# Designs tried in a protein design run: peptides against a protein of PDB entry 3JWR. Part 192

Target 1, 323 residues: chain A of PDB entry 3JWR
Amino acid sequence: TRELQSLAAAVVPSAQTLKITDFSFSDFELSDLETALCTIRMFTDLNLVQNFQMKHEVLCRWILSVKKNYRKNVAYHNWRHAFNTAQCMFAALKAGKIQNKLTDLEILALLIAALSHDLDHRGVNNSYIQRSEHPLAQLYCHSIMEHHHFDQCLMILNSPGNQILSGLSIEEYKTTLKIIKQAILATDLALYIKRRGEFFELIRKNQFNLEDPHQKELFLAMLMTACDLSAITKPWPIQQRIAELVATEFFDQGDRERKELNIEPTDLMNREKKNKIPSMQVGFIDAICLQLYEALTHVSEDCFPLLDGCRKNRQKWQALAEQ
Target 2, 298 residues: chain A of PDB entry 3JWR as posed
Amino acid sequence: TRELQSLAAAVVPSAQTLKITDFSFSDFELSDLETALCTIRMFTDLNLVQNFQMKHEVLCRWILSVKKNYRKNVAYHNWRHAFNTAQCMFAALKAGKIQNKLTDLEILALLIAALSHDLDHRGVNNSYIQRSEHPLAQLYCHSIMEHHHFDQCLMILNSPGNQILSGLSIEEYKTTLKIIKQAILATDLALYIKRRGEFFELIRKNQFNLEDPHQKELFLAMLMTACDLSAITKPWPIQQRIAELVATEFWEQGDQVGFIDFVCTQLYEALTHVSEDCFPLLDGCRKNRQKWQALAEQ

## One batch from the design tools (peptide; made by RFdiffusion4, then SolubleMPNN)

Design b2_p14_7_s2 (from b2_p14_7, 6 letters changed)
Fold by OpenDDE base, seed 5:
Order: C-alpha cells, then sequence, then structure tokens
Structure b2_p14_7_s2 (fold): chain B 323 residues (1-323), chain A 14 residues (1-14)
C-alpha cells in the first residue's frame, strides 16, 4: 500500500526528537505516520529489531495492521490510546529504568501487548457487552473484551507479511505469546483490583522480588495497568483533554444503555451528571491510581514523574470539584 | 469491599 511504502521508506527520527522517553509525552500534534515512526523507534531503541531479527518492512506492516484494527469512531479506546499506552511503557522502560529489570522477551511482549491491548474496541465496557448479550459474551464470561483483544492480536501476528515474531525460536515464540496474553488480560481493571493487594503488600513488607516468577508476572500486570491508565499522570492540559475523550465515550455508552437496554446509566456514563466528573476523577485517583504509582515508584524511583503527575492532577480535579 | 465496588463503578480510562 501507499501508506506502507511511505512508512517503510521514511527516516525514523531519534527518540529524543520524538520525545518518546518523556512521561509528559502527548500525541495530539502527531500524524498517524508520526505515531507509526514513534512505534518503530520504540522497537529499535529497545533492541527488539536487532535481537529478534525483525525485517523492517514486516514491522512497518504489522504496525499499520495494528493501527487499522482500531476503530476510528471510538472516542477514546482507539489507536491513539494504544499508542500512548505503548509510549508510557517505553518511557517506563527507558526513563523509568525498568528495562534493566526485565528480559528481552518480556519487553517484546509488553510492547506488543501495549499496542494491541484494546484491538477492535467497540467503545463499550465488558458490563455493556454482557448486558447486551453480545455474541462475545457467549464465548467469555470474564474479561470478555480483553480476550477478544488478544484474539485480534494473535490474528494480526499470524497474518501474511505481519509476522514480526518469525525470528524467534519456537520456545521464545510460545513464551512471548503467553506473556502477551497475560498482559492484555491484565488490563481488565477488575483483575487489577483483585490482584493489586498482593503487589502492594509485597512492596509494603519489602518482600518484592522480580526473580520470583509469580511476582514477575504480577509486576508485569501492574506495569500494564500503570501504562494503560497513564493519561491520569499527564500534564493537566493533556489530562483534561483525555478526560473529555473518556467522558464522550462513556456518555455514548450511557446513551446506548438508555435506548437499547432501557436502563438508567451509572453516574460515570450519565451525560446529565457531567458536573460530577471532577469528583469522580478524584475518587478514581484515590481508589485506583495513587497506590499503583506509589508502588511502581518503590520498584523504580525513576518512575516518580508518573506519581507526581497523578498527584498534581488530583489537586486540579479536587479544585474543580470544590467549585 | 466497598472500595473495590467504588473502583469497579468508576472504571475510569478502562
Amino acid sequence: as target 1 above (323 residues)
Amino acid sequence: SREEEIALGLQMYS
């Protein structure tokens, strides 16, 4: 395709030029091509292209395929969200110095998972899928969309000309897919809530050890969530703009809940309760985000900008809630 | 827990 030719022929700017190591990164000013270039740089600078012998054209095709399999009519859970999740992962690995704590396969899996974790998202949550009796709800009882996202990820990875993992041994391939699946499933916030207590307790007791396979898996799950929710850490103008996108998508779901399911939406999904957004944001930060970024900062102090950003945005939302 | 219920109800950004 013309798009593939353009991407494959383009000079990929440095990570410094692209600012993709910054926790304060914003994609708002970037074209789709530039987001793809950023993605190539992430793979390159993490040594994934070299270590796993990725062909440049195949990587380019894969990136474009992933991007294509996000819906354009979804306000928040689109390619830009996936891209920002991956960028946060890259920043956490590089600037946050988590790269030194993980294997190359884990890094490969996390980056693929971050980019793929919301593939074919429909702009509605698992609760809506269940209540609407969608066909996907018949296949999966829990983490319905996350299972679907992984299925889409696997489909793309196995598509002709998209096989970025072809340089891996059979064992490396199996390991990578396992980690990808676990990472994508971990983005179900319901699973995060179930598992986070174990992680926080290990940190609190100073018993956290990445050499333990179970704790490693737990950490990768927490890291995925931290990157997935990283919009909450962004500089206030960026945070506010993303919050508007989230609200738009949630209100669209609420409108559908009224029309299609004949139910009153929750406050979060209720367009008529827009004035509650600031207080809900504070509640979300307190209930979900703060402890996670605190714990992550304890694992790597260089991740402090995420925690600091979250705290600053809490203050901003609280100020709005008091008006 | 109540905290978990609140957290699930908020589902912000997920």
Scores: peptide ipSAE 0.381, ipTM 0.864, DockQ to the pose 0.384
Fold by OpenDDE base, seed 3:
Structure b2_p14_7_s2 (fold): chain B 323 residues (1-323), chain A 14 residues (1-14)
Amino acid sequence: as target 1 above (323 residues)
Amino acid sequence: SREEEIALGLQMYS
């Protein structure tokens, strides 16, 4: 395609030029081509292209395939969300110095998972899928959409000309897919809530050890969540804009719940309760975000900008809630 | 817990 030719022939700017190591990064000013160039740079600077012998054209095709399999009519859970999740992962690995704590396969899996974690998202949550009796709800009992996202990820990875993992051994391939699956499933906040207590307790007791396979898996799950929710850490103008996209998508779901299911939506998804957004944001930060970014900062102090951003946005939302 | 209930009810950005 013309798009593939343009991407494959383009000079890829440095990570410094693209500012993709910055926790304050925004994609708002970037074209789709520039987001793809950023993605190539992430793979290159993490040594994934060299270490796993990725062909440039195959990587370009894979990136474009992933982008194509996000829906454009979804306000928030689209390619830009996946791209921002991956950028936060890259920043956490590089600027946050987490790269040195992980294996190359784990890094490979996390980056693929971040880009793929919401593939074919429909702009509705698992609760809606369950209540609407969607065919996907018959295939999976829990984390319905996350299983679907992984299935889409696997489909793309196995598609002709998209096989970025062809340079891996059979064992490396199996390990990578296992980690990708676990990482995508970890983006279900219901699973995060179930598992976070163990992580926080290990940190609190100063017993956290990444050499332990179970603790490593737990950390990768927490890191995925931290990147998935990273919009909450962005500079205030960026945070406000992203919050509007989230609200738009949630209100669209609420409208569908009323129309299609004859259900009164929760406050979060109720367009009539838009005035509650600031207080709900504060509640979400307190209940979900703060402890996570605190714990992550304890693992690596260089991740502090995520915690600092979250705290600053809490203050801003609280000020709005008091008006 | 109340915190968990709030968290489940406020799955923002997920």
Scores: peptide ipSAE 0.365, ipTM 0.862, DockQ to the pose 0.417
Fold by OpenDDE base, seed 1:
Structure b2_p14_7_s2 (fold): chain B 323 residues (1-323), chain A 14 residues (1-14)
Amino acid sequence: as target 1 above (323 residues)
Amino acid sequence: SREEEIALGLQMYS
């Protein structure tokens, strides 16, 4: 395609030029082509292209395939969200110095998972899918959309000309897919809530050990969540704009719940409760985000900008809630 | 727990 030709022929700027190592990164000014170039740079600078013998054209095609399988009519859960999740992962690995704590396969899996974790997202949550009796709800009992996202990820990885994992051994391939699946499933906040207590307790007791396979898997799940929620850590103007996108998508769901399901939406999904957004943001930060970024900072102090950003945005949202 | 219930009700950004 013309898009593939353009991407494959383009000079990929440095990570420094693209600012993709910054926790304060914003994609708002970037074209789709530039987001793809950033993605190539992430793979390259993490040594994934070299270590796993990825062909440049295949990587380009894969990136474009992933991007194409996000819906354009979804306000938040689109390619830009996936891209920002991956960028946060990249920043955490590089600037946050987590790269040295992980294997190349784990890094490969996390980056693929970050980019793929919301593939074909429909702008509605698992609750809506379940209540609407969608066919997907018959296939999966829990983490319905996350299972679908993984299925989409696997489909793309196995598609002709998109096989970025073809250079892996059978064992490496199996390991990578296992980690990808676990990472994508970990983005279900229900699973985060279920598992986070174990992680926080290990940190609190100073018993956390990445050499333990179970604790490693747990950490990867927590890291995925930290990157998935990283919008909450961004500089206030960016955070505020992303919050508007989230609200738009959630209110669209709420409108559909009223119209299609004859259900009164929750406050989070209720357009009439727009005035509650600031207080809900504070509640979300307190209930979900702060302890996660505190724990992550305990694993690597260089991840402090995420915690600091979260704290600053809490203050901003609290000030708005008091008006 | 009540905290978990609140957290589940506040599934923002995911």
Scores: peptide ipSAE 0.367, ipTM 0.862, DockQ to the pose 0.412
Fold by OpenDDE base, seed 2:
Structure b2_p14_7_s2 (fold): chain B 323 residues (1-323), chain A 14 residues (1-14)
Amino acid sequence: as target 1 above (323 residues)
Amino acid sequence: SREEEIALGLQMYS
């Protein structure tokens, strides 16, 4: 395609030029092509291209395939969300120095997972999918969409000309796929809630050890969540704009719940309760985000900007809630 | 549980 040719021929700017190591990064001003260039730079600077002998054209095609398999009519869970998740992962690995704590296969898996974790998202949550008796709900009882996202990820990875993992040994390939699956499934916040207590206790007790395979898996799950939710950490103007996208998608679901399911949506999904958004944001930060970024900062102090951003946005939302 | 309630009610950004 013309798009592939353009991407493959383009000079990829440095990470410094693209500012993709910054936790404050915004994609708002970037074209789709520029987001793809950023993604190439992430793979390159993490040594993934070299270490796993990725062909440039194959990587370019894979990136474009991933991007294409996000829906354009979804307000938040689209390519830009996936891209921002991956960028946060990159920043956490580089600027946050988490790269030094992980294997190359883990890094490879995390980056692929971050980009792929919401593939073919339909703009509705698992609860809606289940209640609507969608065919996907017949295949999976829990983490319905996350299973679908992984299936889509696997489909793309196995598609002709998109096989970025072809340079891996059989063992490396199997390991990578396992980690990708675990990472994508970990983005179900329901699973995060179930597992985070173990992580926080390990941190609190100073018993956290990444050399333990179970704790490593747990950490990767927490890191995925931290990147997935990273919009909450962004500078206020960026956070506010992203929050509007989230609200738009949730209100669209609420409208569908009324129309298609004949139910009253929850406050989060109810456009008539838009005035509750600031207080709900505060509640979300307190209940979900703060402890996660605190714990992450304990693992690597260089991740502090995520925690700091989250705290600052809490203050901003609180101020709005008090008006 | 409270955690389940939080998970159901506060699934923002995910």
Scores: peptide ipSAE 0.370, ipTM 0.860, DockQ to the pose 0.429

Design b2_p14_7_s3 (from b2_p14_7, 6 letters changed)
Fold by OpenDDE base, seed 2:
Structure b2_p14_7_s3 (fold): chain B 323 residues (1-323), chain A 14 residues (1-14)
Amino acid sequence: as target 1 above (323 residues)
Amino acid sequence: SREEEIALGIQAWS
């Protein structure tokens, strides 16, 4: 395609020029092409292209395929969300120095997972999928969408001309796919809530050890969540704009819940309760975000900007809630 | 729990 030709022929700017190592990064000013260029730079600077002998054209095609398999009519869970998740992962690995704690296969898997974790998202949560008796709900009882996202990820990875993992041994390939699956499934916040206590206790007790395979898996799950939710850490103007996108998608679901399911939506999904957004954001930060970024900062102090950003945004939302 | 209720609502942020 013309898009592929343009991407493959383009000079990829440095990570410094693209500012993709910054936790404060914003994609708002970037074209789709520039987001793809950023993604190439992430793979390159993480040594994934070199270490796993990725062909440039194949990587370009894969990126474009991933982007194409996000829906444009979904307000938040689209390519830009996946891209920002991956950028946060990149920043956490580089600026946050998490790269030094992980294997190349783990890094490869995490980056692929971050980009792929919401593939073909439909702008509705698992609860809606279950209640609507969607065909996907018949295949999976829990983490319905995350299973679907992984299935989409696997489909793309196995598609002709998109096989970025072709340079891996069979063992490396199997390991990578396992980690990708675990990472994508970990983005189900229900699973995060279930597992985070173990992570926090390990940190609190100073018993956290990445050499333990179970703890490594747990950490990768927590890191995925931290990147997935990273919009909450962004500078206030960025956070506020992203929150509006989230609200738009939630309200769209709420409208569908009324129309299609004949139910009253929850406050979060209720367009008529827009005035509760600031207080709900404070609640979200307190219940979900703060402890996670605190724990992540204990693993690597260089991840502090995520925690600091989250704290600053809590203050901003609290101020709005008091008006 | 309040956390579960928030989590159920927040499942849409991930």
Scores: peptide ipSAE 0.100, ipTM 0.821, DockQ to the pose 0.405
Fold by OpenDDE base, seed 1:
Structure b2_p14_7_s3 (fold): chain B 323 residues (1-323), chain A 14 residues (1-14)
Amino acid sequence: as target 1 above (323 residues)
Amino acid sequence: SREEEIALGIQAWS
């Protein structure tokens, strides 16, 4: 394709030039081509291209295939969200110094998972899929969309010319796929809520140990969630704009729930309750985000910008809620 | 719980 030819021939700028090591990163000004170039840089600077003998053309094709399998008519859960999740992962690995705590296979899996974690997202949550009796709800009882995202991820990885994992041994391949699956499934916030208590308790008791395989798996899940929710940590102008995209998608779902399912949407998805967004954001930050970024900062103090950003945005949302 | 409700609602953020 013309797009593949353009991407494969392009000079990939440095991570410094692209600012992809910054926790304050924004993709708003970037073209689709530039997002793909950023993605190549992430793979390269994490030594994944070299260590796993990825062919440049294959990596380019894979990136474009992943991007193509996000829907353009979805306000938030699109390629840009996946890209920003991956960028936060990259920043956490590099600037947050988590890279030194993980294996190359874990890093590979996390980056692939971050880019793939919302593949073919339809702009509706698992509750809507279940209540609408969608065919996917017959295949999976829990984490319906996350299973679908993983299935899409696997399908792309196995597609001709997209096999970025072809340089791996059988054992490395199996390990990588296992971690990818676990990481994508971990983006279900229901699973986060279920598992986070164990992680926080380990941190609180100073018993957290990444040499333990179970604790490693738990950490990878928490790290995925931290990157997935990282919009809440961004500088206020960026956070506010992303919150508008989220609200748009939620209201679209709420409108569909009302029209198609004849149900009243929850406050979060109710367009008529737009004025509650600031207070809901405060509640979200307090209930979900703060403790996660606190715990992550305990694992690596260099992740503090995520916590600091979250705290600052809480203040901003609280001020709006008081108006 | 309120946390679960928030999480279920925000599953759209992740």
Scores: peptide ipSAE 0.094, ipTM 0.822, DockQ to the pose 0.358
Fold by OpenDDE base, seed 3:
Structure b2_p14_7_s3 (fold): chain B 323 residues (1-323), chain A 14 residues (1-14)
Amino acid sequence: as target 1 above (323 residues)
Amino acid sequence: SREEEIALGIQAWS
């Protein structure tokens, strides 16, 4: 395609030029081509292209395939969300110095997972899928959409000309897919809530050890969530704009819940409760976000900008809630 | 719980 030719022939700017190591990064001013260039730089600077012998054209095709398999009519859970999740992962690995704590296969898996974690998202949550009796709800009992996202990820990875993992041994390939699956499934916040207590307790007791395979898996899950929710850490103007996209998607679901399921949506999904957004954001930050970024900062102090951003946005939302 | 409602809502943030 013309798009592939343009991407493959383009000079990829440095990570410094693209500012993709910044926790304050915004994609708002970037074209689709520039987001793809940023993605190439992430793979390159994490040594994934060299270490796993990725062909440039194959990587370009894979990136474009991933982008193509996000829906454009979804307000928030689109390519830009996946891209921002991956950028936060990259920043956490580089600026946050987490790269040195992980294997190359883990880094490879996390980056692929971040880009792929919401593939073919429909703009509705698992609860809606379950209540609407969608065919996917018959295939999976829990984490319905996350299983679907992984299936889409696997489909793309196995598609002709998209096989970025062809340089891996059979064992490396299996290990990578296992980690990708676990990482995508970890983005189900229901699973996060179930598992986070163990992580926080290990940190609190100073017993956290990444050499333990179970604790490593737990950390990768927490890191995925931290990147997935990273919009809450962004500078206020960025946070506010993203919150509007999230609200739009939630209200669209709420409208569908009324129309298709004949139910009253929860306040979060209810367009008539728009005035509650600031207080709901404060509640979200307190219940879900703060402890996660605190714990992550304890693993690596260089991740502090995520925690600081979250705290600052809490203050901003609280001020709006008091008006 | 409020956490579950938030989680159900945040599954849309993620």
Scores: peptide ipSAE 0.107, ipTM 0.822, DockQ to the pose 0.442; fails the geometry check
Fold by OpenDDE base, seed 4:
Structure b2_p14_7_s3 (fold): chain B 323 residues (1-323), chain A 14 residues (1-14)
Amino acid sequence: as target 1 above (323 residues)
Amino acid sequence: SREEEIALGIQAWS
């Protein structure tokens, strides 16, 4: 395609030029092509292209395929969300120095997972999918959408000309896919809620050890969640804009819940309760985000900007809630 | 719990 030709022929700017190592990064000003270029740079600077012998054209095609399999009519869970998740992962790995704590396969898997974790998202949560009796709800009982996202990821990885993992050994391939699956599934916040206590307790007791395979898996899950939620850490103007996108998608679901399911939506998804957004954001930060970024910062102090950003945004939301 | 309610609501954020 012309798009592939353009991407494959383009000079990829440095990570410094693209500012993709910054936790404060915003994609708002970037074209789709530029987001793809950023993605190439992430793979390159993490040594994934070299270590796993990725062909440039194949990587370009894969990126474009991933992007294409996000829906444009979804307000938040689109390519830009996936891209921002991956960028946060990249920043956490580089600026946050988590790269040194992980294997190349884990890094490869996390980056692929971050980009792929919401593939073909439909702008509704698992609860809606279940209640609407969607065909996907017949295939999976839990984490319905996350399983679907992984299926889409696998489909793309196996598509002709998109096989960025072709340079891996059989064992490396199996390991990578396992980690990708676990990472994508970990983005189900229900699973995060179930597992986070173990992680926090390990940190609290100073017993956290990445050499333990179980703890490694747990950490990768927490890291994925931290990147997935990273919008909450962004500078306030960026945070506000993203929060509006999230609210739009939630309200769209709420409207559908009223119309299609004949139910009253929760406050979070109720357009009529827009005035509660600030207080709900404070609640979300307190209940979900702060402890996670605190724990992540304990693992790597260089991830502090995420925690700091989260704290600053809490203050901003609290101020709005008091008006 | 309120945390669970928030998590259930925010599952739309993932």
Scores: peptide ipSAE 0.095, ipTM 0.819, DockQ to the pose 0.406

